# Ledger of designs, part 40: peptides against a protein of PDB entry 4ASU

Target 1, 270 residues: chain A of PDB entry 4ASU
Amino acid sequence: ATLKDITRRLKSIKNIQKITKSMKMVAAAKYARAERELKPARVYGVGSLALYEKADIKTPEDKKKHLIIGVSSDRGLCGAIHSSVAKQMKSEAANLAAAGKEVKIIGVGDKIRSILHRTHSDQFLVTFKEVGRRPPTFGDASVIALELLNSGYEFDEGSIIFNRFRSVISYKTEEKPIFSLDTISSAESMSIYDDIDADVLRNYQEYSLANIIYYSLKESTTSEQSARMTAMDNASKNASEMIDKLTLTFNRTRQAVITKELIEIISGAA
Target 2, 83 residues: chain B of PDB entry 4ASU
Amino acid sequence: FTFASPTQVFFNSANVRQVDVPTQTGAFGILAAHVPTLQVLRPGLVVVHAEDGTTSKYFVSSGSVTVNADSSVQLLAEEAVTL

## One batch from the design tools (peptide; made by RFdiffusion4, then SolubleMPNN)

Design b1_p10_7_s4 (from b1_p10_7, 5 letters changed)
Fold by OpenDDE base, seed 1:
Structure b1_p10_7_s4 (fold): chain B 270 residues (1-270), chain C 83 residues (1-83), chain A 10 residues (1-10)
Amino acid sequence: as target 1 above (270 residues)
Amino acid sequence: as target 2 above (83 residues)
Amino acid sequence: SEFSKLLLSR
């Protein structure tokens, strides 16, 4: 590589480093907000899941329709956030298929579709796009829930898969259950709940679905912003190291050029 | 007893004496060791009676309330404000 | 792109 080539590359990497540093700061700001908003959302979401955990709702084995909702976003540059969700979705889909279940998939965020489209295109019901540019709201979750309920797919049970936030350096892909109205209403464990009106149960199920989706979105967003911040930091460090290496190469090459020029002068080859 | 909206937590695993909630079927009082139940909220007044005798009032929109067999209660409102 | 390489190298 010529001195000119090295200089050009150095300039390019320095510019990239500026971009990654800026992106880190943006991600950090979004992370801070997401974490603050996650606190109440987690309490709310865990509360929504409490009934299903306490009632131990089970789906009969003869029920075959299973829905998988994968939650991520449209935005890249966040490490393994999307691939982790997709990996667990694939695993779950395979396990369910092996058990003789029918599996359908909903992707929240375009990245899920991007990863799974070739292998699971026939299983996709819908993909929700425009996820990740702004913090998710309960309204957003309600739209997703409504679309699911209106999709006409009569699932028996489902799984929502998302990244749960642990810390700035840690997230874990998790699965939470989703149940259809029929599954809830037919569950033997629900018999202890006195005089539940069918309309009440329907309303509850719809509301619960929105709640769980909202919770998953908040966990996912916080995890994503944290991961992006880390990814951008790593990229910035890598850029720094590359700049150092290229600078050394530049200096060596410069010395070699000077030496060559001196030899040419001395040898009269000019 | 947990009482939360998507954006705010009012009670998190707290012990309370009684919670009055506005349900679609009418006002409902939840006491200690209440039988398991599930209701949906209508817009109205929530009153939380703490063990120390203090009473807190909230206005809620739509939502749900669940009482489980273990006496845990989840009050979830789409929107809630302190009065 | 050099950017992609920087992101993948850690």
Scores: peptide ipSAE 0.151, ipTM 0.935, DockQ to the pose 0.012
Fold by OpenDDE base, seed 4:
Order: sequence, then C-alpha cells, then structure tokens
Structure b1_p10_7_s4 (fold): chain B 270 residues (1-270), chain C 83 residues (1-83), chain A 10 residues (1-10)
Amino acid sequence: as target 1 above (270 residues)
Amino acid sequence: as target 2 above (83 residues)
Amino acid sequence: SEFSKLLLSR
C-alpha cells in the first residue's frame, strides 16, 4: 500500500472511531434511562404474567394456530440483539411446525422482517416499524395489541419473544405466552376464577396483551441500548488497534520511501 | 399484593389487610382469602388498608385486577396517582 | 465497509 492509501485509511478509521465513540455515549444515555424505566415496567409486566404462571392454561391439541411475536427494533449496531430474537423465533416456528401447528409471525421492529423475510415471508402478518427511536410507551404497546387483536388471525396461543435485560453485559432471549380469549375462557384451570363476565374477560385480556407487549418492549429496549453501548465500545477499541497498526505500517512505508529516494539520489538515477 | 402502573410501583409483593378497588361492576374489597377473580378497573379510588392500620388512597384510570387462588393480588393500572 | 469490519472484528 502506498503512503497515500494508508493515510486515507487512517483518516477513515479515525473518523469512524469518532462516530463510534459518539454513538457509545448516546447509547449510554439511552441505556441509563431505559434501565430506570424498566424497573417499574418489570414489576408491572411480571404482575400481568402472574395469572398465566399460576393458571396452567393449556391449549387443546386440535387448536393449531400459533402466533409468534418477535420484539426488537428498527436500529442495528447492537450486537446480537436482533439475531438472538430471530434465532429463537426460527427455532420456535420450526418446533411448532413439527408439532403440526400453523404459525404466523408478527415483527415488532423492522429488523425482524429484515432477518426473516426470505425464509418466513409467508408467515408474516405484520411488521411494526418506527421502533427504537424513542422509548416505548404504554400507548405504543396498546396500539400493537390492538392491531394484533384486529389482525383477523384467530390464533389459539402465541409466544412473545424478546431480550430480557440481566445486566449491562448480559441479556437473555426469552419467551412468554400469549393466549387468545377463547383459550383462556375455555381453560379448565380458569374454573377457579369466579363467574367472570365475558366482557370483563375480554377487556382483561386486552390489558394483559398490552401489558406484556409493553413489558417486552422495555426489556428489549434496555437490552438493546446496553448491547449497542458495548458494541460501540468494542468498535472504538478495534479502531484504536487498527490505527496503531496502520500507523506502524505508515512509518515503515515512509522509511522505505525515504530509503528508495536516497538510493536514487546516490545512484544518480533519474 | 402488587400494585403498579407502567411507570410506577406502589406495592410489590406486599402484605396488606384489604384493598378496595373500583371496577366496572362496582367497587369491591379484596380481603384475605378472597375468591379468585379477574376484574377490570374503572376510573376511581383505590384504598389500600395496611396491616398496621394505615390507609393509603390512590386514583386510578383503567387497568386490571387479579386475585389468584394463592391469595396473590395484582392490581395493574394504566395510570395511578397517590392522593 | 471499514465500519462493518470494526464492528464484527470483536
């Protein structure tokens, strides 16, 4: 490589490093906020899931429609955040298919569609875009829930897949159940609950769906920002190392050029 | 007893004597060993009676309340404020 | 891209 080439590359990498450092700071700020907002959201979401944990809701075998909701965002550069969700979605879809279930997919965040469009395009019902630019609100979750309920796909059960935040250095892709109104109303385990009005149950289920979606969004957001922060830090470090390497190469090349020039002078070569 | 909104936690797995909740079918009190039930909240007053005799009041917008067989209660309001 | 390389190298 010529000195010019090396210099160009050095300049490019230095600029990238500036960008990654800036992105790290932005991600750090977003992470801090997300983590704070996750605390109550987790209590809220886990509380909403308590019923489903305590009431062993079983879907009859003859009920074969399954909905998979993958939760991520539109934005990349966050390590394995999206691929982890997609991987689990694929795995679950395959397992369900092997069990003779019909599988449909909803993607929260465009990255889900981006990853799965070739292999699972026919299974997609809808993809929600414009996810990840701002912190998710309960209103956002409600919109998604409503859209799902109005999608016309009468699923029997479902799975919401998202990254649960553990720490700044750790997340885990998890799955939580979603049940249709019919499945809940017909579940034997629900018999212990007093005679519940059908309208009440419907409304309850709508809240439950919104609640779990909200929870998943908050977990996902926190995980994503943390992962992005880490990714940008790694990128910055990698850039630093590359700069060092290229600088050494530059110096060596420069010396070689000087030596060549000296030889030309000494030899009288034009 | 868990009482939370999406943005705030008021009670987290706490022991309380009684919780009065406003539901679409009317207000009811959740006491010890209350029968399992699912209800939806209407805008109104939530009153939490602690075991020590203290009473806390909250205004809630909408949401759900679950009473489980194990006596666990989840009160989940879309919005809630302390009064 | 160089950016992608930096992100994927670690």
Scores: peptide ipSAE 0.158, ipTM 0.936, DockQ to the pose 0.012
Fold by OpenDDE base, seed 2:
Formats: C-alpha cells, structure tokens, sequence
Structure b1_p10_7_s4 (fold): chain B 270 residues (1-270), chain C 83 residues (1-83), chain A 10 residues (1-10)
C-alpha cells in the first residue's frame, strides 16, 4: 500500500472511532435510563408471572396450538441480541413441531422478521415494527397485547422469548409462558382458587398478557442498550489498535520510500 | 405482599397484616392465610395495614390482585399513587 | 466495510 492509501485508511478508521465513541455514549445514557426503569418493571412483571409459577399451569397434551412471541427491536449494532432470540425461537419451534404442535410466530421488532422470515414465513402471524426508538411504555405493551388477542389465532399456550438483563456485560435469553383463557380456566391446579368469575378471569388474563409483554420489553431494551454500549466500546478499542498498527506501517513505509529514493539517486536511476 | 405499578414499587415481598382492595365485585380485605383467589381492581382505595400498626393509603386506577396458596399476594396496578 | 470489520473483530 502507498503512503496515500495508508493515510486514507487511517483517516477513515479515525472517523469511525469517533462515531463508535459517540454511539457508546448515547447507548450508555439509554442504558442508564433503561436499567432505572427496569427495576420496578421487573418486580411488576415477575409479580404477574407468579401465578403461573405457583399454580404450575399445564396444557393438556391434546391441545396443539402454540404461539411463540419473540421480543427484540428494529435496531442493529447490539451484538447477538437479535440472533440469540431468533436462535431460541427456532429451537423452540423445532421442539414443538417434533411434539406434534402447531406453531405460529409473532415478532416484536423488525429484526426477528428479517432473520426468520425466509425459513418460517408460513408461521408468522404479525410483526410489530418501530420498536426500540423510544423506551417501551405499558401503553405500548397493551397495544401489542390487544392486537394479539384480536388476531383471531386461538392458541392454547405460548412462549414469549426475550433477553433478560443480568448485568452490563451479560444477558440471558429466556422463555416465559403465555396461556389462553381456556387453558388457565380448565387447569386442574386452578381449582384451589375460590369461585372465580369468568369475566374476572378474562380481564385478569388480558391484563396479565400486557404485563408480561411490558416486562419482556423492558428486559429486552435494557439488554439491548447494554449490549450496544459494549459493542461500541469493543469497536472503539479495535479501531485504536488498528490505528496503532497502521501508524507503524505508515512509518515503515515512509522510511522505505526514502531509502528507495536514496538508492535511485546513488544509482543514477532517478 | 408485593404491590407495584409498571413504574413504581410500593411493597416487595413484604409482610403485612391486612390489605384492603377495591375489586369489581366489591372491596374486600386480605388477611393472613386468606384463601387463594384472583380479582381485578376497579378505581379506588388500597389500604395496607402493616404489622406495626401503621396504615398506608393508595389510589389505584385498575389492575389485579392474586392471593396464592402459599399466602403470597401480588397487587398489580396500572397506575397507583400514595395518599 | 471498515466499520463492520471493527465490530466483528471482538
């Protein structure tokens, strides 16, 4: 490479490093907010899931319809956030199919569709776009829940798959259950709950669905911003190392050019 | 006893004496060892009676309350404010 | 792109 080529590349990488540093700072700010908002959301969401854990709700084997909801966003540059969710969705879909279940998929965030559409197009019910530009609200979750309930797909049980936030450097893709009204109302383990009105149970389940979606969105957002911050930090460090290497190469090449010119003068070739 | 909204936690796995909740079927009090039940909240007052005798009042917009067999209680409100 | 290379290296 010529000195000019190396200089051009150095300039390019330095500019990229500026961008990645800026993006890191933006991600850090968004992460801090997301983490703060996740604290109450986690208590709230875990509280909503408590019934299913404590009652040990089971779906009868004769019930065949299963819904998978994958939760991520529209935005890239966040490491393995999207691919992790998609991978688990694929695994779950395959396991359910092997068990003789009918599987339908909902994607929250356009990235899920982008990854899975080719292989699972026939299983997709709907994809929610415009996810990830602003922090998710309970209102947003309610809209998603309502659209799901109005989709016309009468699932028996479901799985919501999302990235649970662990720390700034760690998230874990997890699955939480979603149950239809019919499944929960007919569950043997629910017999201990005293004289629950059908309308009450319906309202309860609709609210629970919104709660779980909200919780998953908050976990996903926090995980995503943390992962993006880490990715941008890594990119910035990599850029720094590359700048150092290219600078060394530039200096060596410059010396070689000077040496060549001296040889040409001595030899009379120039 | 857990009492939270999407944006705020009021109680997290706390021990309380009694919680009064406004449900669609009527207001009722949740005491220790209450039978398992599920209810949905109507707009109204939540009153939490602590073991030390202190009482806290809240206004809730909507939500749900769950009493489990293990005596754990989850009170989830869409919106809640301290009074 | 150089950007993609920087992101994938770690």
Amino acid sequence: as target 1 above (270 residues)
Amino acid sequence: as target 2 above (83 residues)
Amino acid sequence: SEFSKLLLSR
Scores: peptide ipSAE 0.146, ipTM 0.938, DockQ to the pose 0.012
Fold by OpenDDE base, seed 3:
Structure b1_p10_7_s4 (fold): chain B 270 residues (1-270), chain C 83 residues (1-83), chain A 10 residues (1-10)
Amino acid sequence: as target 1 above (270 residues)
Amino acid sequence: as target 2 above (83 residues)
Amino acid sequence: SEFSKLLLSR
C-alpha cells in the first residue's frame, strides 16, 4: 500500500472510531433508561404469564397450528442479539415441523425477516418494522397484539422468542407460550375458572397478549442496548489497535519510500 | 398479591387482607380464600386493605385481575395512580 | 467494509 492509501485508511478508521464511541455513549444512555423501565415491566409481564404457568395450560396434540413470534428490532450493530433470536426461531420451527405442526412466523423488527427471509419467507405472516428507534410503549405492544389477533391466522398455540436481560454483559434467549382464546377456553386446567364469561375471557386474553409482547419488547430492548454498548466498545478498541498497526506500517512504508528515493537519486534511475 | 402497571409496581407478592377492584362485571372484592377467577378491569378505584388495617387507594384505567387456586393474585393495570 | 471488520473481531 502507498502512503496515501495508508493515510486514507487511517483517516477512515479514526472517523469510524469516533462514530463507535459516540454510538457507545448513546447505547449506554438508552441502556440505562431501558434497565430502569424493565424493572416494573418484568413484574408486570411475569405477572401476566402467571396464569399460564400456574394453570399449566396444555394444547392438545391434534391441534397443529403454531405461531412463532420473534422479537428483536430494526437496528443492527448489537452483536448476536438478532442472530440469537433467529437461531432459536429456526430451532423451534424445525422441531415443530418434525412434530407435524404447521408453523407461521411473525417478526417484530425487520432484522428477523432479514435473517430468515431465504429459508422461511413462506412462513411469515407479518413483520413489524419501525422497532427500536424509541423505547417501546404499552401502546406499541397493543398495536402488535391487535394486528396479530386480526391477522386471520387461527393459531392454537404459539411461542414468543426474545432476549431476556440478565446483566450488562449477558442476555439469554427465552421462549414464552402464547395461547389462543380457543385453547385457553377449552383447556381442562382452566375448569377451575369456569365461572368466567366468554367475553371477559376474550378481553383478558387480549390484554394478556399485549402484556406479554410489552414485556418481551422491554427485555429485548434492554438486552439490545447493552449488547450494542458492548459491541461499540469492542469496535472502538479494535479500531484503536488497527490504528496502531497502520501507524507502524505507515512509518515503515515512509522509510522505505525515502530509501527508494535516495537510491533513485544516487543511481539516477527513474 | 401483585399489583403493577407497565411502568410501576405497587405490590409485589405481598400479603394483603382484601383488595377491591373495579371490574366490567361489577365490584369485586378479593379475599385471601377467594375462588379462582379472571376479570377485566374497568376504570375505577382499587382499594387495598392491608393486614394491619391500613388502606391504600388507587385509580386504574383498564387491565386484568387474576385470582389463582394458590391464592395468588395478579392485578395488572394499563395505568394506575396512587390517590 | 472497514467498519464490518472492526465489528467482527473480539
Scores: peptide ipSAE 0.146, ipTM 0.935, DockQ to the pose 0.012

Design b1_p10_8_s1 (from b1_p10_8, 5 letters changed)
Fold by OpenDDE base, seed 5:
Structure b1_p10_8_s1 (fold): chain B 270 residues (1-270), chain C 83 residues (1-83), chain A 10 residues (1-10)
Amino acid sequence: as target 1 above (270 residues)
Amino acid sequence: as target 2 above (83 residues)
Amino acid sequence: DILEEIEKKL
């Protein structure tokens, strides 16, 4: 490599390092906010899931329609965040298909569609875009929930797949159940609940779905920002190491060029 | 008893004496060993009676309330404020 | 959006 080539590469890597450092700081700020907002969101979301755990709602085996909701975002450069969700979605879809279930997919965030489009395009009902530019709100979750309920797809049960935040260095892809109004209404375990008006139950289910989606978005966002922060830190460190190596190469190459020029002068070939 | 909004937690797995909730079918009090039920909240006042006799009031916009067979209660409001 | 700009350049 010529001195010019090395210099050009050094300049490029230094610029990348500046960008990754900046992105790390932005991700860190977003992570700190997301983690704070996740605390109440987790209590809220886990509270919404409590019914399904306590009532042990089961879908009859003869029911065949299953909905998979994958939750991520539109934004890249966050390590395995999107691929982890997509991998679990694929696995779940395959298992359900093998069990003779009809599977439809909803993607929250454009990255899910980007990963699954070629292999699962026919199973997609809808993809929600514009996810991850701003912190998710309950309003956003409500819009998603409403669109799902109005999609015309009459699922019996479903799965929402998202990254649960564990720590700044760890997340886990998890699955939580979602149930249709009909499944909840017909569940034997619900018989212990006092006479529930059909309209009340419908409204309750709408809230439950919105609550779970909101919770999943908050978990996903916190996981994503943490993962992005880590990815950008690693990129910055890798860039630093490469800069150091290239700087050494530059110095050696420069000395070699000088030596060659001196030899040419001494030999009278200059 | 858990009482939360998407942005704030008021009670988390707490023991309370009674919770008065505004539902679409009317306001009712949730006591110990209340029968399991699902309700939807209407805009109104939530009153929490703690075991120590302390009473706290909240305004909620909408949401849901669940009373489970194990006497656990989840009050989940879309928006809630302390009064 | 810096992320979008980077994704376009990568």
Scores: peptide ipSAE 0.027, ipTM 0.926, DockQ to the pose 0.157; fails the geometry check
Fold by OpenDDE base, seed 4:
Structure b1_p10_8_s1 (fold): chain B 270 residues (1-270), chain C 83 residues (1-83), chain A 10 residues (1-10)
Amino acid sequence: as target 1 above (270 residues)
Amino acid sequence: as target 2 above (83 residues)
Amino acid sequence: DILEEIEKKL
């Protein structure tokens, strides 16, 4: 490599390092906010899931329509955040297909579609874009819930797959159940609940879905920002190491060039 | 008893004597060992009666309330404010 | 989107 080539590479990597350092700081700020906002959201979301856990809602085997909702974002550079969700979605879809279920997919965030488009394009109902630029709101979750309910796909049960935040250095891809109104209304375990008006149950289910989606978005966002912060830190460190290596190479190459020039001068080989 | 909005937690697995909730069909009181039920909140007042006799009032916009067989209650409001 | 620009360069 010529001195010019090394210098060009050094400049490029130094610029990348500046960008990754800046992105780390931005991600750190977003993470801090997301973590604060996750605390109440988790209580809220877990509270919404309590019914399904306690009622032990079972979907009959003869019901074959399953919906998978993958929750991530549009933005990359966050380690395995998107790939983890996509991997679990793919695994779940394969398992359900093997069980004779019909599987449809909703992607929250464009990255899900980007990863799964080649293999699962025919299973996608809709992809929600513009996810990850701003913190998710309950309004956003409600829009997604409404779109799902109005999609015309009459699923029996579903799975929402997202990254649950554990710590700044840890997240876990998890699955939570979603159920159709019909599945809930027909579940034997729901018999213990007092006679619920059909309209009430419908409205309840709409809230439940929105609540779960909101929760998943908050978990996903916190996990993503944390992972991005870590990824950008690692990228900055890797860039630093590469800069050091290239600097050494530059110095050695420079010395060699100088030596060559001196030899040419001494030898009279003009 | 859990009472939360998406942005704020008011009660988290707390023991309370009674919770009065506004529903679309009317207000009802959730007592100890209330029968399991699902309801949707209408805009209105939530009144929480603590075991110590204190009463707290909240305004809620909408949401859901779940009473489970194990006497756990989840009151989930879209928006809620302390009064 | 700065992130997209970076992804294109990386």
Scores: peptide ipSAE 0.028, ipTM 0.921, DockQ to the pose 0.171
Fold by OpenDDE base, seed 3:
Structure b1_p10_8_s1 (fold): chain B 270 residues (1-270), chain C 83 residues (1-83), chain A 10 residues (1-10)
Amino acid sequence: as target 1 above (270 residues)
Amino acid sequence: as target 2 above (83 residues)
Amino acid sequence: DILEEIEKKL
């Protein structure tokens, strides 16, 4: 490589390092906010899931339509955040297919589609874009829930897959169940619940879906910002190491050029 | 008894004497050993009666309430404010 | 979007 090439590369890497450092700080700020907002959201979301756990809602085996909702975002540079969700979605889809289920996929965030489009394009119902630029709101979750319910796909059971936040250095990809209105209405375990008006149950289910989506978005966002902060820190460190290496190479190359020029001068071979 | 909005937690697995909730089918009081039920909240007043006799009032916009067989209750409001 | 620009460079 010429001195010019090395200099150009050094400049490029230094610029990247500045960007990654800046992104780390932005991610750190977003993480701090997300973690604060996750605390109530977790109580809220876990509370919404309590019915399904307490009632032990089961989908009959003869029911074949399964919906997989993968939750991530549109934004990259966050380590394995998207790939972890996609991996679990693939695994779940394969398991369900092996069990003779029909599988459809919804992606929350464009990155899910980007990863799965080639292999699962025919299974995608919809992808929700514009996720991750701002903190998710309950309104955002409600929009997603409404669109899902109005999609025309009459699923029996579903799975929402997202990254649950554990700590600043740890997340876990998890799955929570979602059920159709028909599945809940027909579940034997629901018989213990007093005479529930069908309209009430429908509305309840709409809230439940929105609640679960909101919860998943909050978990995902917190995990993502934390992972991005870590990824940007690692990128900044890697850039630093590369700068050091290239600087050494530059110095060596410069010495070699000088030596060559001296030899050319001495030998008259210019 | 759990009472939360997406942004705030008011009660988390607390023991309360009674919770009065505004539902679409009418306001009702949830006491210990209430029969399992699912309801949707209408905008209105939630009143929490603590075991110590204290009463707290909240205004809620909408949401859901679940009474489970194990007497656990989840009151989940879209928006809620202390009064 | 700065992130998109970085993704193109990384």
Scores: peptide ipSAE 0.029, ipTM 0.925, DockQ to the pose 0.171; fails the geometry check
Fold by OpenDDE base, seed 1:
Structure b1_p10_8_s1 (fold): chain B 270 residues (1-270), chain C 83 residues (1-83), chain A 10 residues (1-10)
Amino acid sequence: as target 1 above (270 residues)
Amino acid sequence: as target 2 above (83 residues)
Amino acid sequence: DILEEIEKKL
């Protein structure tokens, strides 16, 4: 490599380092907000899931339609956030297919579609885009829930897969159940709940779905921003190391060029 | 007893004496050992009666309330404000 | 979107 080539590469890496450092700061700010907003969202979302845990709602084996909702975002540069969700979606889809179930997929965020399109395109119902530019709102979750309920796909049960936030350095991909109105209404365990009007149950299910989606979005967002912050920090450090190595190479190459020029002068080779 | 909105938590696994909720079918009081039920909230007043005799009032928009067999209660409002 | 531009360059 010529001195010019090394200089050009150094300039490029320095620019990348500036960008990654800036992105780290942006991710840090978004993370701090997301973590604050996750606290009430977690209580709210876990509260919504309490019914399903306590009622032990089971789907009969003869019911074959299963919906998988993968939650991530449109934006990259956040480590294994998207691939982790996609991996678990693939595993779940394979297990369900092996059990003779029909599997359909919804992607929240374009990255799910990007990863799974080639292998699972026929199983996709819909992909929700424009996820991750702004913090998710309950309105956003309600739109997703409504679109799902109005899709015409009559699933029996489903799974929502998302990254649960643990700490700034840790997240875990998890699955939570979702159930159709018919599955809930037909569950034997629901018999203990008195005077449930069909309209009430329908409305309840709409809220429940929106609540769970909202919760998953908040967990996902917090995990993503944390992971992005870490990824950008690592990228900045890697860039720094590369700059140091290239600088050493530049200095060595410069010395070699000078030596060569001196030899050419001494030898009379024009 | 858990009472939360998407953005705020008012009660988290607290013990309370009674919670009055506005539902689409009517307002009712949730007491200790209330029978399991599911209801949808209408805009209205929530009153929480603590064990120490204190009462707190809230206005809620929409949402749900769940009373489980284990006497746990989840009151989940889309919007809620303290009065 | 700066992130999209970076993804294109990386």
Scores: peptide ipSAE 0.030, ipTM 0.916, DockQ to the pose 0.164

